Peptides against a protein of PDB entry 5EIB. Designs and how they scored, part 141

Target 1, 366 residues: chain A of PDB entry 5EIB
Amino acid sequence: VDLEPGTMDSVRSGPFGQIFRPDNFVFGQSGAGNNWAKGHYTEGAELVDSVLDVVRKESESCDCLQGFQLTHSLGGGTGSGMGTLLISKIREEYPDRIMNTFSVMPSPKVSDTVVEPYNATLSVHQLVENTDETYCIDNEALYDICFRTLKLTTPTYGDLNHLVSATMSGVTTCLRFPGQLNADLRKLAVNMVPFPRLHFFMPGFAPLTSRGSQQYRALTVPELTQQMFDSKNMMAACDPRHGRYLTVAAIFRGRMSMKEVDEQMLNVQNKNSSYFVEWIPNNVKTAVCDIPPRGLKMSATFIGNSTAIQELFKRISEQFTAMFRRKAFLHWYTGEGMDEMEFTEAESNMNDLVSEYQQYQDATAD
Target 2, 366 residues: chain A of PDB entry 5EIB as posed
Amino acid sequence: VDLEPGTMDSVRSGPFGQIFRPDNFVFGQSGAGNNWAKGHYTEGAELVDSVLDVVRKESESCDCLQGFQLTHSLGGGTGSGMGTLLISKIREEYPDRIMNTFSVMPSPKVSDTVVEPYNATLSVHQLVENTDETYSIDNEALYDICFRTLKLTTPTYGDLNHLVSATMSGVTTCLRFPGQLNADLRKLAVNMVPFPRLHFFMPGFAPLTSRGSQQYRALTVPELTQQMFDSKNMMAACDPRHGRYLTVAAIFRGRMSMKEVDEQMLNVQNKNSSYFVEWIPNNVKTAVCDIPPRGLKMSATFIGNSTAIQELFKRISEQFTAMFRRKAFLHWYTGEGMDEMEFTEAESNMNDLVSEYQQYQDATAD

## One batch from the design tools (peptide; made by RFdiffusion4, then SolubleMPNN)

Design b2_p17_2_s2 (from b2_p17_2, 8 letters changed)
Fold by OpenDDE base, seed 4:
Structure b2_p17_2_s2 (fold): chain B 366 residues (1-366), chain A 17 residues (1-17)
Amino acid sequence: as target 1 above (366 residues)
Amino acid sequence: MSKERRKEVEEAAKKKA
């Protein structure tokens, strides 16, 4: 789905364009112009029914519908505005199904789009209410990984999207291969989401290695475990040491000893015990899949529900507030039928979410 | 990917090979 036709042509002409049905390409002509309101109330609202018709048709073809997965950006108008409209409409029609998202958070390091903090804040407001599971894929973190870890002097969207694809492949491993931990979306939610609003995940991937160093690196279970818990390997720009893990899932892929994985996972928990809440027993879960990712002997994927995710929301909120206090660019949103009150409500709900994470961070076992 | 669509893709891949 897109509000622009050119993106659909790129997907269709791509190496995997044939996996999609031609009739499942739903697209507009005008685009959203990086405006959430165009995505949500105008251009996106004109297209949403055509998307819902396809969603219904594909849902009816499922032997067992678990839920929905949306991949979208929160900085652009289509992914943010139309994406959150779709989430709302799908939630209304399928209230008993899991809503899972891969939400790409904007960064000024990656994009020069000035209104991205508005689009992100308005989107997070919708995601808090209408999703069950949200993987926060932060362009700030992706850029920093590309620049610092991968040694790319000028990271491209292709380089960032490679990290996104590796992460998405990692977190979906348990859904794609039978007999794994969190084998369905509902089990993932039950294991990872202790409180309904606190459903934002920090994904991480290991190994992250520069092209020049890949050939010289031995991949071991201890190295994968250590890197997976390193803040530099997180796809969200948060330091886990500034918060506490509510829940963690670790997915190892490749031929390795389950015993060695369990020993290393126990060791990393013990070393980092101060960064876990003590009042959620057995809050770290591990899976091992014998099938490695393509081109690697082994990998580890991290899913963290941590109170440190508030650092990401604070960053967006600070950027939002700096513009909103001046009413900068608001006329582009109000001209599409938005009220200024929706901005204030979205800011408030994001600040409430930050306060909720802080409350659970400060909570001690009695 | 639906079970039906997977079958269509597999059949299309077999015709190109």
Scores: peptide ipSAE 0.000, ipTM 0.383, DockQ to the pose 0.016
Fold by OpenDDE base, seed 3:
Structure b2_p17_2_s2 (fold): chain B 366 residues (1-366), chain A 17 residues (1-17)
Amino acid sequence: as target 1 above (366 residues)
Amino acid sequence: MSKERRKEVEEAAKKKA
């Protein structure tokens, strides 16, 4: 789905374009112009019914519909505005199904789009209310991984998207292979989300290795476990050491010893015990899939529900507030039928979310 | 966080173990 036709042609002509049904390509002509309100109230609202018709058709063809997975950017107008409109409409029609998102957070290090803080804040407001699980994939963290860890001098969108793809493949492993922990979206939500509003995940991936170092790196369970918990491998721009993990899932892929995985996972929890809440028992879950990802002997994917995720929301809120106090660019949104109060409501709800994470961070076992 | 909510989370976590 896109408000621009050229993206659909790129997907269709791509190496995997044939795996998608032609009728499942829904696209507009005008685009959203990086405006959330165009995506949500005008251009996106004109296209949403055509998308919902496809969603219904595909849902009816499912033997057992678990829920929906949306991949979108929160910085752009289509992914943010139309994406959140779709989430709302799908939630209304399928209230008993899981809504899962891969939400790409904007960063000034990656994009010069000045209104990204508005698009992100307005999107987060919708995600708080209408999603069950949101993987926060932060372009700032992706850029920093590419530059610092992968030693890419000039990271490209292709380099960032490679990390996104690896992460998405990792977190969906349990859904794609039988007999795993979190084998369905509902079990994942139950294991990862102790409080309904606190459903924003910090994903991480291992191994992250520069091209020059790949030939010299052994891939071992201890190294994967260590890197998976390293703040430098987190794909959200927050330091887990500044917060506490509510819940964690670790997904190992490749031929390895379950015993060695369990030993290393116990060791890393014990070493990092101060970074976990003590009042959620058995809050770390581990899965092992014998099938490695393409091009690797083994990998580990991390899913953290951490109170440190508030650092990401604070960054967006600070940027939002600095623009909104000046009424900068508001006429682009209000001109599409949006009320100025919706900005204030979105800001408030995001600040409430930050306060809620902080409250659970400071919570001690009584 | 209320003590009751913590107990609910603990009981839910124990049912999953």
Scores: peptide ipSAE 0.000, ipTM 0.284, DockQ to the pose 0.015
Fold by OpenDDE base, seed 1:
Structure b2_p17_2_s2 (fold): chain B 366 residues (1-366), chain A 17 residues (1-17)
Amino acid sequence: as target 1 above (366 residues)
Amino acid sequence: MSKERRKEVEEAAKKKA
């Protein structure tokens, strides 16, 4: 789905364009112009019914519909505005199904789009209320991984999207292969989301290696485990050491010893015990899938529900507040039928979310 | 924003297009 035809043509002409049904390409002509209000109320509101017709048709063809997975950006007008409109409409029609998102967070290091803090804040307000689980894929963190860890002097969207695809493949492993931990979206939500509003995940992937060092790096369970818990490998720009893990899932892929995985996972938890809440029992879950990802002998994917994710929301909120105090570009949104009150409500709800994470960070066992 | 207010804005947008 897009409000621009050129994005759909790029998907169709791509190496996997033939996997998608031609009739499942729903697109507009005018785009959203990086305006959340165009995506949510005008251009997106004209297209949403056509998308819902496709969603119904595909849902009826499912033997067992677990839920929905949306991949979108929060900086652009289509992914943010129309994406959150679509989530809300699907939630209204399928209230008993899981809503999962892969939400790409904007960064001024990656994009010069000045209004991204508005689009992100307005989107997070919708995601707090209408999703059950959201993977926070932060362009800030992706850029830093590409630059520092992968040693790419000038990271491209292709380099960032490679990390996104590896992460998405990792976190969906349990859904795609039988007999795994979190084998369905509901079971993932039960294990990862102790509080309904606190459903924003920090993903991580291992191995992350520069092209020049790949041949010299041994892929071992200890190395994967250590790298997976390293703050530099998080796909969200927050330091887990500044917060506490509410819940963790680790997904190992490839031929390895389950015993060695369990030993290394216990060792890393014990070393990092101060960064876990003590009042949620058995809050770390581990899965091993014998099938490695394409081109790797083994990998590990991390899913963290951490109170440190508030650093990401604080960054967006600070950028939002700096623009909103100046009423910068507000006329672009109000011209599409938005009220200034909707910005204040979205800012308030994001600040409430930050306060909720802080409350559970500071909570002790009674 | 309430569901009602969103519906009003969507309907107003469809009348402008």
Scores: peptide ipSAE 0.016, ipTM 0.518, DockQ to the pose 0.684
Fold by OpenDDE base, seed 5:
Parts: C-alpha cells; sequence; structure tokens
Structure b2_p17_2_s2 (fold): chain B 366 residues (1-366), chain A 17 residues (1-17)
C-alpha cells in the first residue's frame, strides 16, 4: 500500500516484485507530502476502503487468522498517517485479532524532514491505543550501527533496510518455523506484554559484523549472547542499562547446543540482574530454531520490553514540544481537517506512556 | 518520499539484486 504510485513500481520492478498478487497493490496518485493529516484524514481516507477490501479477501483465505503485521515509517505521511488509519480500521473490524507493527522511528541524523516529530507523535498516540505489540526500529540506532559497527562510511537507506529485514526475519522466526516459544502472535503478546500499554519492543540482532571483519569472526553461542544484550546492537536508540527489562525473548537460529544456549542465557541474566525487574518471574524466554538465516551459520535475535524505551519517546517529545510551542507548520495539518487539540492529546498520551514506564522502572517488590 | 531518497532506494535495491 502507498499513496504514491512510484513506490509500487519500485516494488514490482524489484527482485521480489512477482511474489505479491497484482490485485494486492493498492496505491494513490497524490502522495501524503510527509503530512500525517493527508495520510490519515484526506488522501489516505479516500484509499482506505480499497485496502480494507483486500484485507478482507486475504483474511477470508486464511485457515487460521492470527492477526495483522504492518510495516511503516512514522516520519513519512503515508506510513504514519495512512498506516495508523489502517490500524484503527482493522482494529475496529477485527477486535479479537493481534495487531503487530514494525514501526520505523524518525531521526534528524537520517532525515531533514522538519515535520517528522509531529508525524511520529501523532502515530505513537494511535499505536498506544490500537496495537498489541510494536517493534521500535529507530533510524538513529540503525545509522549508528551502520557507521560504527558495520564501518559503512556513508550509510544508505538500503543499508538501514538490510538491518530492518534481518530484524524482521529474526523476530518472525517462531511464526514461520516449528517451535515452542511464541509460536503465534497471541503467545508473543502474552509472554512479552505484562501491561497492555507497555507493548513497545526494543529489537536487536547478532551477529553484526563489518565486511572486513566477517572472515575473522567465529560465530559462537557465547559471542551471539553477549552481542544480543549489548546496547550497541539494539535497533532502538536507548541504553538498556538506563532502565529495566520487564520481559525478554531470545531467538537463536542455526545448529547449536540447547545446553550451551541455556548456560549462556543464564550467565547473561546473572551478569545483568540489576537491569531486570525482580517482581516478574520467568521474564526471559529462549527459543532455538535449527534453520539458520541465509548466509549465516547461526544468529540470535533479541526482543526486549524495557523501560529504557522511554528515552526514544522523550527524544521525540522534546522535538515535538519545541516545534508545537512555536506553532511551526501547524497550518499544514489543520488545513487537512485536524484540530489543534489532537496534537495536545497525542503529546499528553506519549508523556503518560513515559511516566508509566518510569513508574514500573522504580517499582520494587513489596 | 523525496525524489533523491527514491533514487537511493532504487540504486541500493539494484546493487543487491
Amino acid sequence: as target 1 above (366 residues)
Amino acid sequence: MSKERRKEVEEAAKKKA
């Protein structure tokens, strides 16, 4: 789905363009112009029914519909505005189904689009209410990984999207292959989300290796486990050491010893015990899939529900507040039928979310 | 998406293919 036809042509001309049904390409003509309100109330609202018709048809073809997965950017008008409109409409029609998102967070290090803080804040407000689980993929963290860890001198969107694709492949492993842990979207939500509003995940992937170092790197379970818990391998720009893990899932892929995985997972928990809440028993889950990812002998994917994710929301909130106090570009949103109150409601709800994360960070076992 | 970003995405996709 896109509000620009050229995006769909790029997908069709790509190496995987033939994997999708031609009738499942729904697109507009005008685009959203990086405006959330165009995506949500005008251009997106004209297209949403055509998307819902496709969603219904695909849902009816499922033997067992678990839920929906949306991949979108919160900085752009289509991904943010139309993406959250679709989430709302799908939630209304399928209230008993899991809504999962891969939400790409904007960063001023990656994009000069001045209105990204508005689009992100308005989107987060919708995601808090209408999603069951959201993977926070931060363009700032992706850029820093590409530059510092992968040693790419000039990271491209293709390099960032490679990390996104690796992460998405990792977190969906248990859904695509036989396994006991998180075998469906509902089990993932039950294991990872102890409090309904606190459903924003910090994903991580290992191995992350520069091309020059790849030939010298042994892929071992200890190294994968250590890297998976390293703040530098997080796909969200927050330090887990500044918060506490509510829940963790670790997904190993490849031929390895379950005993060695369990030993290393216990060791990393013990070393990092101060960074876990003590009042949620058995809050770390581990899965092993014998099928490695393409081009690797083994990998590990991390899913963390951490109170440190508030650093990401605080960053967006600070940028939002600095623009909104000046009423900068506000007329571009109000001109598409938005009320100024929706901005204040979105800001308030995101600040409440930050306060909730802080409350659970400071909570002790009584 | 800007025209420049679209070109970068297309060029990156062509280099992986």
Scores: peptide ipSAE 0.000, ipTM 0.379, DockQ to the pose 0.020

Design b2_p17_2_s3 (from b2_p17_2, 8 letters changed)
Fold by OpenDDE base, seed 2:
Structure b2_p17_2_s3 (fold): chain B 366 residues (1-366), chain A 17 residues (1-17)
Amino acid sequence: as target 1 above (366 residues)
Amino acid sequence: SSKKKREEVIEAAKKKA
């Protein structure tokens, strides 16, 4: 789905374009112009019914529909505005199904879109209410990983998207291969989401290795485990050491000892015990899949529900507040039928979410 | 650039806070 035809042509002409049904390419002509309101109330609203018709058709063709998986950007107008419109409409029609998102968080280091704080804040408001699971993929963290860890001199969107695709492949491993922990979206939600609003995940992937160091790096369970819990390998731009993990899932892939995985996962929890809440027992879940990812002997994917994710929302809120206090660019949204109240409500809800994460960070066992 | 405009808006908001 896109509000621009050129994106669909790029996907269709791409190496995997033929895996998608031609009728499942739903696209507009005018685009959203990086405006959430165009995505949500105008251009996106004109297209949403055509998308819902396809969603219904594909849902009816499922033997066992677990839920929906959306991949979108919160910085742009289409992924942000139309993506959240689509989430709300799917939630209305399928209230008993899991809504899962891969939400790419904007960063001023990666994108020149000036209105990204508005688009992100308005989107986060919708995601708080209408999603069950949201993987926060922060372009700032991806850029920093590419530059600092992968030693890429000038990270490209291709390099960032490679990390995203590896992470998405990792977190969906349990859904795609039989006999795994969290084998369905609902089990993942039950294990990862202790409180309904606190469903924002910090993903991570290992191994992450620079091209120059690949030949010297051992792919071992200890190295994978150590890298997954390293703050520098988080796909969200927050430091886990500034918060506490509510829940964690680790998904190992490749031929390895389950015993060694369990030992290393226990060791890393014990070493980092101060960074876990003590009042959620058995809050770390581990899965092992014998099938490695393409091109690797082994990997590990991390899913963290951490109160440190409030740093990401604080960053967006600060940028939002700075623009909104000046009403900068606001007329582009109000001209599409939005009220200033909707901005204030979205800001308030995101600040409430930050306060909730802080409350549970500071909570002790009774 | 839109980035520069954003930085200017943010910086000028920080001076008013």
Scores: peptide ipSAE 0.000, ipTM 0.340, DockQ to the pose 0.020
Fold by OpenDDE base, seed 5:
Structure b2_p17_2_s3 (fold): chain B 366 residues (1-366), chain A 17 residues (1-17)
Amino acid sequence: as target 1 above (366 residues)
Amino acid sequence: SSKKKREEVIEAAKKKA
C-alpha cells in the first residue's frame, strides 16, 4: 500500500514483485507529502476502504488468521498517517486478532523532514492504543550498525533495509517453523508484554559482520549471544544499560547444541543481572530452530522489552515540544481537518508512556 | 521522485556521520 504510485511500480519491477498478487497493490496518486493528517484524514481516508477490501479477502483465505503485521515509517505521512488509520480500522473489524507492527522511528541524523516529530508522536499515540506488539526500528541505529559494525563507508537504504529484513525474518522464525517458542503472535504477546501499554520492542540480529571479516569469523553460540546483547547491535537507538529488561526473547537458528545455548543465555543473564527486573520470573525465553537463514550457518535474533526504550520516546517528545510550543507547521495539519487537541493528547499519552516505563524501571520486588 | 528524496536523505545522513 502507498499513496504514491511510483513506489508500487518499483515493487512490481523488483526481484520479488511477482510474489504479490497484482490486485493486492493498492495505491493513491497524490501522496501524503510527509503530513500525518493527509495520511490519516484525507488522502489516506479516500484509499483505506480499498485496502480493507483486500485485507478482508486475504483474511478469508487464511485457514487460521492469527493477526496482522504492518511495516511502516513513522516519519512519513503515508506510513504514519495512513498506516495508523489502517491499524485502527483493522482493530475495529478484527478486535480479537493480534496487531503487530514493524515501526521505523524517525531520526534527525538520517532525515531532514522537519515535521517528523509530529508524525512520530501522532503515530505513537495510535500505536499505544491499537497495537499489541511493536518492533521499534531506528534508522539512526541501522545507519550506525552499517557504518561502525559492517564497515560500510556509504550506507544505503538497501543496506538499512537488509538489516530490517534480517530482523523481520528472525523475529518471525517461530511463526514460520513448527515446534518453536512463541509459535503464534498471541503467545509472543503473552511472553513479551507484561503490561498492555508496554509493548514496544528493541529488536536485534546476529551475526553482524563486515565483509572483510566475514571469511575469518567462526560463527559460535558464545559470539552470537555476546553480540545479540551488545548495545551496539540494537536496532533501536537506546542503550539497554540505561534501563531494565522486562522481558527478552532470543531466537537461535541453525544446527547448534541446545545445552550450549542455554548455558550461554544463562551466563549473559547473570553477567547483566542488574539490567533485568527481578520481579518478573523466567522473563528470558529462548528458542532454537534447526533451519539456518539463507547464507548463514547460524544466527540469533533478539527481542527486548526494555524500559530503556523511553530514551527513544523522550527524544521524539523533546523535538515535538520544541516545534509545538511555536505552533510551527501546525496549519498543514489543521488544514486537513485535524484538531490541535489531538497534538496535545498525543504528547500527553507519549509522556504517560515514558512515565510508565520509568515506574517499572525503578520498581523493586516488594 | 521518491528515489531522489531517498538519495538526498542518505547523503544528508552521510554528512552528519
Scores: peptide ipSAE 0.000, ipTM 0.299, DockQ to the pose 0.019
Fold by OpenDDE base, seed 4:
Structure b2_p17_2_s3 (fold): chain B 366 residues (1-366), chain A 17 residues (1-17)
Amino acid sequence: as target 1 above (366 residues)
Amino acid sequence: SSKKKREEVIEAAKKKA
C-alpha cells in the first residue's frame, strides 16, 4: 500500500514482485507530502476502504488468521498517517487478532524532513492504543550502526534497509520455522508483553554485516551472545544499561550446541543481572533454529522489552516540543482537518508511556 | 494454494540470485 504509485512500481519490478498478487497493490496518486494528517484524514481516508477490502479478502483465504503485520515508517505521511489509520480500522474489524508492527522511527541524521517529530508523535499515540507488539526500528540506531560499526561514511537508504531486512528476518524466524519458541504472534505477545501499553521492542542483530561484504566473519556462540546484548548491536537508539529488561527473547540461527547457547545465555544474564527486573521470573527466552540466514553460518537476533526504550520516546518528544512550542508547520496539519488538541493529547500519551517505563524501572521486589 | 505459488517464486528467485 502507498499513496504514491512509484513505490508500487519499484516493488513490482523487483526480484520478488511476483510474490504479491497484482490486485493487492493498492495505491493513491497524490501522496501524503510527509504530512500525517494527509495520511490519516484526507488522502489516506479516501484509500482506506480499498485496502480494507483487500485485507478482508486475504483474511478470508487464511486457514487460521493469527493477526496482522504492518511495516511502516513514522517519519513520512503515508506510513505514519495512513498506517495508523489502517491499524485503527483493522483493530475495529478484528479486535481478537494480534496487531504487530515494524515501525521505523525517524532521525534527523537520516532525513531532512522537518515535520518527522510530529508524524512520529502522532503515530506513537496511535501505536500505544492499537498495537499488541511493535518492533522499534530506529533510523538513528541504523545510521549509527552504518557509520560507526560498518564504517560507511555516507549511509544510504539501501544500507539502512539491509539492516531492517536482517532484523525482520531474525525476529520472524520463530513464525517461519516449526517447533520454535514463540511460534505464533499471540505466544510472542504473552511472553514479551507483561503490561498492555509496554509493547515496544528493541530488536538487535549479530553479526552486523554490510551489503556487498562477501566475507562474513564466522562468529562463535559466545561472540554472538556478547554482541547481541551490546548496545551497539541494537536497532533502537537506547542503552539497555540505562534501564531494565522486562522480557527478552534470543533467537539463534545455524548449527550450534543448545548446551553452549544455554550456558552463554546464563552467563550474559548473570553478568548483566542489574539490567533485568528481578520480579519477572524466567523473563529470558531462548530459541535455536538449525537453519542459518542466507550467506551466514550462524546469527543471533535479540528482542528486548526494556525500560530503556523511553530514551527513544524522549528524543522524539524533545524534537516535537521544540517545534510545537513555536506552532511551527501546524497549519499544514490543521488545514487537513486536525485540531491542535490532537498534538497535545499525543504528546501527553507519549510522556505518560515514558513515565510508565520509568515506574517499572524503579520498581523493586520489596 | 497461494502459499505454494509463493514458495515456487521464492525458489525461482533464489536460483537467479
Scores: peptide ipSAE 0.005, ipTM 0.389, DockQ to the pose 0.015
Fold by OpenDDE base, seed 3:
Structure b2_p17_2_s3 (fold): chain B 366 residues (1-366), chain A 17 residues (1-17)
Amino acid sequence: as target 1 above (366 residues)
Amino acid sequence: SSKKKREEVIEAAKKKA
């Protein structure tokens, strides 16, 4: 789905374009112009019914519909505005189904779109209310991984999207292959989301290796485990050491000893015990899938529900507030039928979310 | 900082508007 036709042609002409039904390509003509309000109230609202018709058709064809997975950006107009409209409409029609998102957070390092803080804040407001699980994929973190870890001098969108795809493949492993951990979207939610609003995940991937170092790196379970818990491998721009993990899932892929995985996972928990909440029992889950990702012998994917994720929301809120206090660019949103109050509500809800994460960070076992 | 870059972009956009 897109408000621009050119993205559909790119998907269709891609190496996997033929796996999608032609009728499942729904697109507009005008785009959202990086405006959330165009995505949510005008251009996106004109297209949403056609998307819902496809969603219904595909849902009816499912033997067992678990829920929905949306991949979108929060900085643009289509992914943010229309994406959140679609989430809202799907939630309304399928209230008993899991809504899962891969939400790409904007960064001024990656994009010079001025209004990204508005689009992101308005989107986060919708995601808090209408999603069950949100993987926070931060373009800031992706850029920093590409530059610092992968040693890419000029990271491209292709380089960033490679990390996104690796993460998506990792976190969906338990859904696609036999396993006990997180075998469905609802089990993932039960394991990862102790509080309904606190459903924003910090994903991470290992190995992250520069091309020059790849030939010298032994892929071992201890190294994967250590890297997976390294703040430099987090695809959200927050430091886990500044917060506490509410819940963690680790998904290992490849031929490895389950015993060695369990030993290393216990060791990393014990070494990092101060970074876990003590009042959530068995808050670390581990899965092993014998099928490695393409091009790797083994990998590990991290899913963290950490109170440190508030750093991401604080960053967006600070950027939002700096613009909103000056009423900068608001006329582009109000001209599409938005009220200024919707900005204030979205800011408030995001600040409340930050406060909730802080409360649980400071909580001790009674 | 990313904050400073954003502020610079905002101020540049205001001069074009």
Scores: peptide ipSAE 0.000, ipTM 0.302, DockQ to the pose 0.024

